# Ledger of designs, part 30: peptides against a protein of PDB entry 6IDX

Target 1, 380 residues: chain A of PDB entry 6IDX
Amino acid sequence: KELAKLSADVTFATEFINMDGIIVLTRLVESGTKLLSHYSEMLAFTLTAFLELMDHGIVSWDMVSITFIKQIAGYVSQPMVDVSILQRSLAILESMVLNSQSLYQKIAEEITVGQLISHLQVSNQEIQTYAIALINALFLKAPEDKRQDMANAFAQKHLRSIILNHVIRGNRPIKTEMAHQLYVLQVLTFNLLEERMMTKMDPNDQAQRDIIFELRRIAFDAESDPSNAPGSGTEKRKAMYTKDYKMLGFTNHINPAMDFTQTPPGMLALDNMLYLAKVHQDTYIRIVLENSSREDKHECPFGRSAIELTKMLCEILQVGELPNEGRNDYHPMFFTHDRAFEELFGICIQLLNKTWKEMRATAEDFNKVMQVVREQITRA

## One batch from the design tools (peptide; made by RFdiffusion4, then SolubleMPNN)

Design b1_p10_1_s1 (from b1_p10_1 with A5S K8V)
Fold by OpenDDE base, seed 2:
Structure b1_p10_1_s1 (fold): chain B 380 residues (1-380), chain A 10 residues (1-10)
Amino acid sequence: as target 1 above (380 residues)
Amino acid sequence: SLKLSPLVIP
């Protein structure tokens, strides 16, 4: 206890480290010897002193043995561990993951996200906070291939459900530290959109063009079998498609694929449009037909609006940016939906369409409408 | 200043 308290002092820490004191602490953990009187209390203070000493940055985290890592991971993976030991073990693992890629690799082999999710189901908010912090650290430090594996739909759904039910809808106020970790998780989740945001459409890829044709089909031919291959269209049919793409509000009426070559938002805008068209078909058809049937020049260009709105949402949500330590703002909505970004898009595109009508906007007012919509979204 | 209703984020 006294050692743990004194370890916060840099002068004491320096002298203690010079005496190989930290090595003694690591060996106490490595031994796993439960025969000592008050072992759990001693271990809790040992782990506290270890953290406080390591926080001075005098000793590299890479000094720890694989046996030490396995013991700490064991305290996190075992179902019956003292809360004080568990809390410190989660904090140690977080620090290891954040400070060393070598330790990340070893830790990622010893623990699963599923084990960490179990620590979110407890009534202790400090344990919940350290558990989500370690999840966030693992997500942040994972290589791209492993981030995709961690980001699988099942793990995400389960994690979101547990956070929603046991943290957000808990009977306790969310502390600043937990709010920050929820923010971090939200940012890291949105960063999974970066690839699609930066993916350019190939205007020459027929398969990608057929996706745009599907948007047209859903809007204008909703009862038509998708098996009617677009390829056999006579010259009159090509001219009809150009009219349809104009009614959809694409900038390039001849080749709408060109509108998705700009990055950001690239293919992410098309993904949002397709999601809206398939999941919220009635809303999509309504928005398109309300504007396609107008002859008063007050048509809201859906295609252009969807692209620019997707870009705006990426900017507002800071897609591709690292989490900021000073922020703790999170949206519960992002924990309620599997496709929360696309659902947000679906809400915001309806807002945009409403705002466009209320403003009696024309194509010349486009940027002004987008500015008003941005202000609405950011104040919500 | 059109008092735009706050976006009801559900």
Scores: peptide ipSAE 0.012, ipTM 0.511, DockQ to the pose 0.019
Fold by OpenDDE base, seed 4:
Structure b1_p10_1_s1 (fold): chain B 380 residues (1-380), chain A 10 residues (1-10)
Amino acid sequence: as target 1 above (380 residues)
Amino acid sequence: SLKLSPLVIP
């Protein structure tokens, strides 16, 4: 207990470390010997002292043994562990993951996100915070392939549901530390969109062109079977499609694929448009047809608007940016749906279309409408 | 003349 308290002092920590004191603490954990009276209390203080000593940055985290890691992971994976031990064990694992890629690999073998989710299903917000912090650390330090796998896993979908139900909709105020971890999780989740945001459309890729054609089909030919390959059309049919792409509000109505060559938002804008068209078909058709039937120069260009809105949402959500310290601005709505970004896009494109109408905007007013929409989105 | 839309997010 006194050691744990004194370990916060850098002078004491330096002297204690110089006396191989950390090695003694690690050996106490490694022994796993529950035969001592007050073992749980002793262990909690040992783990506290270990954390406080390591936080001085004097000793590398790589000094810890595999046995130590397994013991700490064991305190997180076992049911009904003492809350004080669990809290410190989560913090130790977080620090290990953040400070050492070699320790990350070992920890990722010993624990699962599913095990950490169980620690969110408690009333203790501190435990919840440390569990999310460790999830965030694992997510941050994961290789790109594993990060995408983690995001796609049922565990992440379940994680969002558990966070929503047990943290956000809990009867307790969200503390700053929890709000920060929710912000971090949100940022890390949105960073998975970066690849698509930075992917340029290849105008020669037929599969990508078929998506644009599908947008046209859904808007104007909703009853027609996709069986007629878009490439076999007569010159009259190509001219008709050019008109349809103009009505869809693409900037390049001759070759709409060119509108998706700019990054950001690249292919992510096309993904959002396709999601809207397939999942919210009535909304999509309404927006397109309302603007396509206007001959008054007050048509809202859907294609251009969707691209610029996607870019704007990426900027607002800081897609491709690392989490900032001291930020705690999380959005509860992103825990309510699996495809929350695309759903947000669907809400915001309707807001944009409404705002365009209310402003009586023309194509020259486009940037002004976008600025008003940005202010509307950021004040929510 | 462009009017500012009310700041209402649905």
Scores: peptide ipSAE 0.008, ipTM 0.513, DockQ to the pose 0.015
Fold by OpenDDE base, seed 3:
Structure b1_p10_1_s1 (fold): chain B 380 residues (1-380), chain A 10 residues (1-10)
Amino acid sequence: as target 1 above (380 residues)
Amino acid sequence: SLKLSPLVIP
């Protein structure tokens, strides 16, 4: 107990480390000897002292043995561990993962995200915080292949559901530390969109063109029996599609695929548009038709707006950026839906369309509308 | 402070 308190002092820490005191603490953990009547209390103080000593950055985390890692991981994976030991063990594992890629590899073999989710189902917010922090650390340090495995839709859905129900909708105020970890998790979750954001559309890929054609079909042919395609010649059909793509508000009316060659937002914009068209079809059709029927130059170009809005949302959400230590702003909505980004897009595109109308905007006002929409999204 | 008004999810 005194050691744990004194270990926060850098002068004491330096002297204690110079006396190989940290090695003694690690060996105490490694021994696992539950023979002492006050073992749990002693262990909790040992782990506290170990953390405080390591936080001085005097000793490399790589000094720890595999036996030590296994013991700490054992305290996290076992169902009946003292709360004080569990909390410190989670914090130790987080620090290990963050400070050493070698330790990450060893820890990732000993613990699963599923085991950590169980620690979110408790009432203790400190345990919940360290459990999310460790999940975030594992996600951050994972190689891309393992990051994808951790990002499995089922695991993510379950994790989000547990966080929503046990943390966000909990009967307790969210502390700053928890808010930060929720922010970090949000950032790391949105970073999974980076691949799509940086994927250029291939204008020659017929399958990708068929998606754009599906957007046209949903907007304009939803009531037309596919049997009544008038046998008008191939040229009239091309001219018809060019008109439809203009009404959809694409910049390139001849080949809308060219609008998705810019990264960011690349294919992510097309994904958002397709999601809106399929999941919120009435909203999509309304937005497109309200603008396609205008002859007064006050048309909101849906295609262009969707692309630029997707880009803006990526910028606001910092897609592809590392989380910042000073931030704690998270959106509860991102824990309520499996496709929260696409749902956010669907809300924001309606806001954009409304704002465009209210401003009586023309194509020349496009950037000004986008700036107003950005302010509306960021102030909300 | 992203106080996005609770999006009234219907």
Scores: peptide ipSAE 0.016, ipTM 0.527, DockQ to the pose 0.026; fails the geometry check
Fold by OpenDDE base, seed 1:
Structure b1_p10_1_s1 (fold): chain B 380 residues (1-380), chain A 10 residues (1-10)
Amino acid sequence: as target 1 above (380 residues)
Amino acid sequence: SLKLSPLVIP
């Protein structure tokens, strides 16, 4: 207990470390000797002292043994561990993951996200915070292939559901530390969009071209009886599609695939358009047809607007950037919907279309409309 | 602070 208190002092820490004191603490954890009277209390203070000593940055985290890691991981994975031991064990594992890629690999083998989710189903917000912090650390330090696996729909959906039900909708105010971890989780999850944001469309890829054609079909052919004869020559059909792509508001109405070669937002904009067209078909058709039927210079170009809005949302959400310390602004929508980014896009594209109408904008006012929409989104 | 107000998903 006194050691744990003194370990917060850098002068004491330096002297204690010079006396191999950390090695003694690690050996106490490694021994696992549950037979001692007051073992749980002793262990809690040992873990506190260890963490406080390591926080001075004097000793590398790589000094810890695999046996030590397994013992700490055991305190997190085993049921009926003392709350104080669990809390310190989560904090130690977080620090290990953040400070050493070698320790990350070892910890990722010993602990599953599913085990950490169980620690979110408690009434203790401090335990919940450290559990999310460790999940965030594991997610941050994971290689890209493993991040995608961690993001796989079931584990993420379950995690979001548990956070929503046990943290956000809990009967207690969310503390600043928890709000920060929710922000971090949001940032790390939106960073999974970076690949799509930086993926250029290949104009020669037939599957990608078929998506653009499907956007046209949903907008213009969904109400047209399939009986209208396919018989006009290939050139007339190409000219017809060029008109349709102009009505859809693509910048390159001859080859709309070229609009998706700019990164950011690349293919992510096309994903958002397709999601809107399939999931919110009535909204999509309304937005497209309201602007395609205008004979005045006040048409809102849907295709261009959707691309620039996707780019703007990526900038606002800081997609591809690391989470910043001291930020605690999280969006509850992220935890309420599986496709939160696409739903946000669907709301914001309606806001853009409304703002365009209210401003009586023309194509020359495009950047001014986007600036106003940015302010509206950032003030919401 | 982008308090995206809980956009009332209608």
Scores: peptide ipSAE 0.017, ipTM 0.527, DockQ to the pose 0.027; fails the geometry check

Design b1_p10_1_s2 (from b1_p10_1 with A5P K8V)
Fold by OpenDDE base, seed 2:
Structure b1_p10_1_s2 (fold): chain B 380 residues (1-380), chain A 10 residues (1-10)
Amino acid sequence: as target 1 above (380 residues)
Amino acid sequence: SLKLPPLVIP
């Protein structure tokens, strides 16, 4: 206890480290010897002293043994552990993951995200915070392939559901530390969109062109009686498609694929459009047909608007940026939906379409409409 | 001058 208190002092820490004191603490953990009187209390103070000493940055985290890592991971993975030991063990694992890629690799083999999710189902907000912090650390330090796997895993849906039900909808106020970890998790989740945001469409890829053609089909052919299949003339068909792509509001209505060569938002804009068209088909068709039937030059160009809105949302959400330690703002909506970004896009594109009408905008007013929409989204 | 629409909270 006295050691744990004194370990916060840098002068004491330096002297204690010079006496190989950290080595003694690590050996106490490695031994796993439960035969000592007040073992749990002693261990809790040992882990406190260890963490406080390591926080001075005098000793490398790489000094720890695999046995030490396994003992600490054991305190997190076992269901019947003292809360004080669990809290300190989560904090130590977080620090290990953040400070050493070699320790990350070892820890990622010893613990699962599923085990960490179980620590979110408790009433102790400090345990919940450190569990999310460790999940965030593992997610941040994961190689890209493993990060995508962590993202696609049933673990994410379950994680979001557990956070929503046990943290956000909990009977306790959210502390600043928890709010920060929720923010970090949100940012790391949105950074999975970066690849698609930076992926240029290949205008020569037929499969990607077929997605644009599917957007056209959903908008214009879904309600058309199959009996009015426009006649087989290749030239009339090309001319019809150019008109349809103009009605969809693409900037390049001859070759809409060219609109998706700009990065950001690249293919992410096409993903959002396709999601809207398939999941919210009635909303999509309504927006497209309402603008495509206008002859008054007050048409909202859906394709252009969807691209620029996707880019704007990426900027607002800081897609591709690292989490900032000073930020604690998280959106509960991102924990309620599996496809929260695409759902946000679907809400915001309706807002944009409404704002365009209310402003009686023309194509020349496009940037002004986007500024107003940005202000509306950022104040909501 | 385009009239700014009211802030629509989504």
Scores: peptide ipSAE 0.008, ipTM 0.545, DockQ to the pose 0.015
Fold by OpenDDE base, seed 3:
Structure b1_p10_1_s2 (fold): chain B 380 residues (1-380), chain A 10 residues (1-10)
Amino acid sequence: as target 1 above (380 residues)
Amino acid sequence: SLKLPPLVIP
């Protein structure tokens, strides 16, 4: 106990480390010897002292043995561990994962996200915070192939549900530390959109072009029986599509695929449009038709707006960036929906369309509208 | 703090 308190002092820590004191602490953990009457209390203080000593950055985390890692992982994976031991064990594992790729690999073999989810189902916010912090550390340090698997897993949906129900909707105020970990988890999850954000559309890919045709079909042919496709010649059909793409608000109304060759936001903008058109069809049709019927130059170009909004949302959400220390801004909606980014897009595109109307904007005002919309989104 | 209107989950 006294050692744990003194270990917070850098002068004491330096002297204690120079006396191989940290090695003694690691050996106490490694021994697993439950024979002492006060073993749990002693272990809790040992782990506290170890963590405080390591936080000085004097000793490399790579000094720890595989036996030590297995013991700490065992305290996290076993259901009946003292809360104080569990908390320190989670913090130690987080620090190990963050500070060493070699330790990450060893820890990732010993612990599953499923085991960490069990620690979110408790009423202790400190335990919940360290459990999310360890999940975030594992997610951050995972190879790209493994990150995608972690994110796509049923574990991610379950994780979001558990966080929503036990943390966000809990009867307790969210502390700054928890808010930061929720922010980190949000950033790491939205970083999975980076691939799509940086994927250019191939204007020659027929399958990608068919998605644009589907956007047109949903907007303009939703009431037309597919049997009444007017059999008029290929040229009239091309001219008709060019008009439709202009009404959809694409910049390149001859070849809308060209609007998706810019990265960011690349194909991610098309994904958002298709999601809106399929999941929120009435909203999509309303937005498109309200602007397609205007002759007064006050039409909001949906296609251009959707692309630039997707780019703006990527910037606001810091897609492709590492989470920043000291930030704690998270969106609760992120935990309520599997496709939270596309749902956010659907809300923001309606806000953009409203703001465009209120400003009586023309195509020349496009950037001003986007600035106002950015301010509205960032103040929300 | 613009409270985004609660998504009325039906």
Scores: peptide ipSAE 0.013, ipTM 0.461, DockQ to the pose 0.023
Fold by OpenDDE base, seed 1:
Structure b1_p10_1_s2 (fold): chain B 380 residues (1-380), chain A 10 residues (1-10)
Amino acid sequence: as target 1 above (380 residues)
Amino acid sequence: SLKLPPLVIP
């Protein structure tokens, strides 16, 4: 107890570490000797002292043994552990993961996200916060392949559901620390979009070209009986498609694939358009047809707008940037939708289309409309 | 970094 208190002092910590005191603490954890009276209290103070000593940055986290890691992971994975030990064990594991890639690998073998999700199903917000913090640390330090797997897994849908039901919709205010961890989880999840954001369209990829053609089909052919495809020659069909791509509001209406070669937002913009067209088909068709039927200079170019909006959303969400320790702003929709970014795009493209109409904008006003929309999104 | 709460000793 006294050691745990004194370990917060850097002068004491330096002297204690010089006396190999931290090694003694690690050995106490490694021994796992539950036979002592007051073992739980002793262990909780030992873990506190260990964490406070390590927080001075004097000793490398790589000094810990695999036995120590297994003991700490055991306190997190076992259901009948004292809350004080559990909390400290979560904090130690978080610090280990954040400070050492080698420790991350070992910890990722000993614990599952599913085990950490169980610690979210409690009334203690502090335990919930440390559990999310450890999940975030594991997600941050995971290799890209594993990070993508973590995000796509049933575990992440379940994680979002559990956070929504047990944290956000809880009968208690969200503390700043929890809000920060929810923000971090949001940022780390949206950073998975970076690959698509930086992927250029290949104009020669038939599958990618078929997506652009599908956008045209959904907008213009969905109500047309497939029987009325006029058998007119290949050149007239190409000229017809050029008109359709102009009505869709692509900048390059001759070759719309060229609009997706700029990164950011690259293919991510096409993903958003396709999602809107398939999941919110009525909204998509309405937006396209309302602007394509205008003979006035007040048409909102959907294709250009969707690309620039996707880029803007990436900038607002700071896609590809590390989470900032000073931020705690999270969007609740992130926890209510599996495809939260695409849903946000679907809301924002409607807002853009509305704002364009309200401003009576022309193509020359495009940047002004985008600025107003940016202000509207960032104030929401 | 999350701060650990003080141990409530009985």
Scores: peptide ipSAE 0.007, ipTM 0.418, DockQ to the pose 0.103
Fold by OpenDDE base, seed 4:
Structure b1_p10_1_s2 (fold): chain B 380 residues (1-380), chain A 10 residues (1-10)
Amino acid sequence: as target 1 above (380 residues)
Amino acid sequence: SLKLPPLVIP
């Protein structure tokens, strides 16, 4: 207990480490010997002292044994562990993951996100915070393939549901530390959109061109069977499509694929448009047809608006940015839907279309409308 | 619903 208090002092820590004191603490954990009276209390103080000593950065995290890692992971994976031990074990694992790629690999073998989700289903917000912090650390330090797997896993969908129900909709105010971890989780999850955001459309890729054609089909030919391959159209049909792409509000109505060659938002804008068209078809058709029927120069260019809105949302949500310390601005909506980004796009594109109408905007007012929409989104 | 002012003040 006194060691745990004194370990916060850098002078004491330096002297204690120089006396190989930290090695003694690690051996106490490694032994796993429950035979001592007050073992749980002693262990909690041992883990506290270990953390405080390691936080001085004097000793490399790579000094820890595999036996130590397994013991700490055991305290997190076992049901009905003492809350004080669990909290410190989560913090130790977080620090290990953050400070050592070698330790990350070992920990990722010993602990699953599913096990960490169980620690979110508790009333203790501190435990919840440390569990999310460890998830965030694992997510941050995972290679790209594993991060995508973590995001696609049922565990991530379940994680969002558990956070929503047990943290966000809990009867307790969210503390700053929890809000920060929710922000971090949000940023790390939205960073998975970076690949699509930075993917340029290839105007020669037929599959990508077929998506643009599908957007046209859904808007204007909703009752037509997709059986007619888009490529066999006569010159009259090409001229018709050019008109349709103009009505869709593409900047390049001759070759809409060119609008998706700019990164950001690249293909992510097309993904959002396709999602809206397929999942919210009535909303999509309404927005397109309301603007396509206007001959008064007050038409909102859907295609251009969707691209610039996607870019704006990426900026607001910090896609491709590392999480910043001291930020705690999480979006509760992120936890309400598994495709929250695309749903947010669907809400915001309706807001944009409404705002455009209310402002009586023309194409020259485009940037001004976008600025107003940005302010509306960021104040919500 | 904040009434956005029209861009063109008549």
Scores: peptide ipSAE 0.012, ipTM 0.549, DockQ to the pose 0.013; fails the geometry check

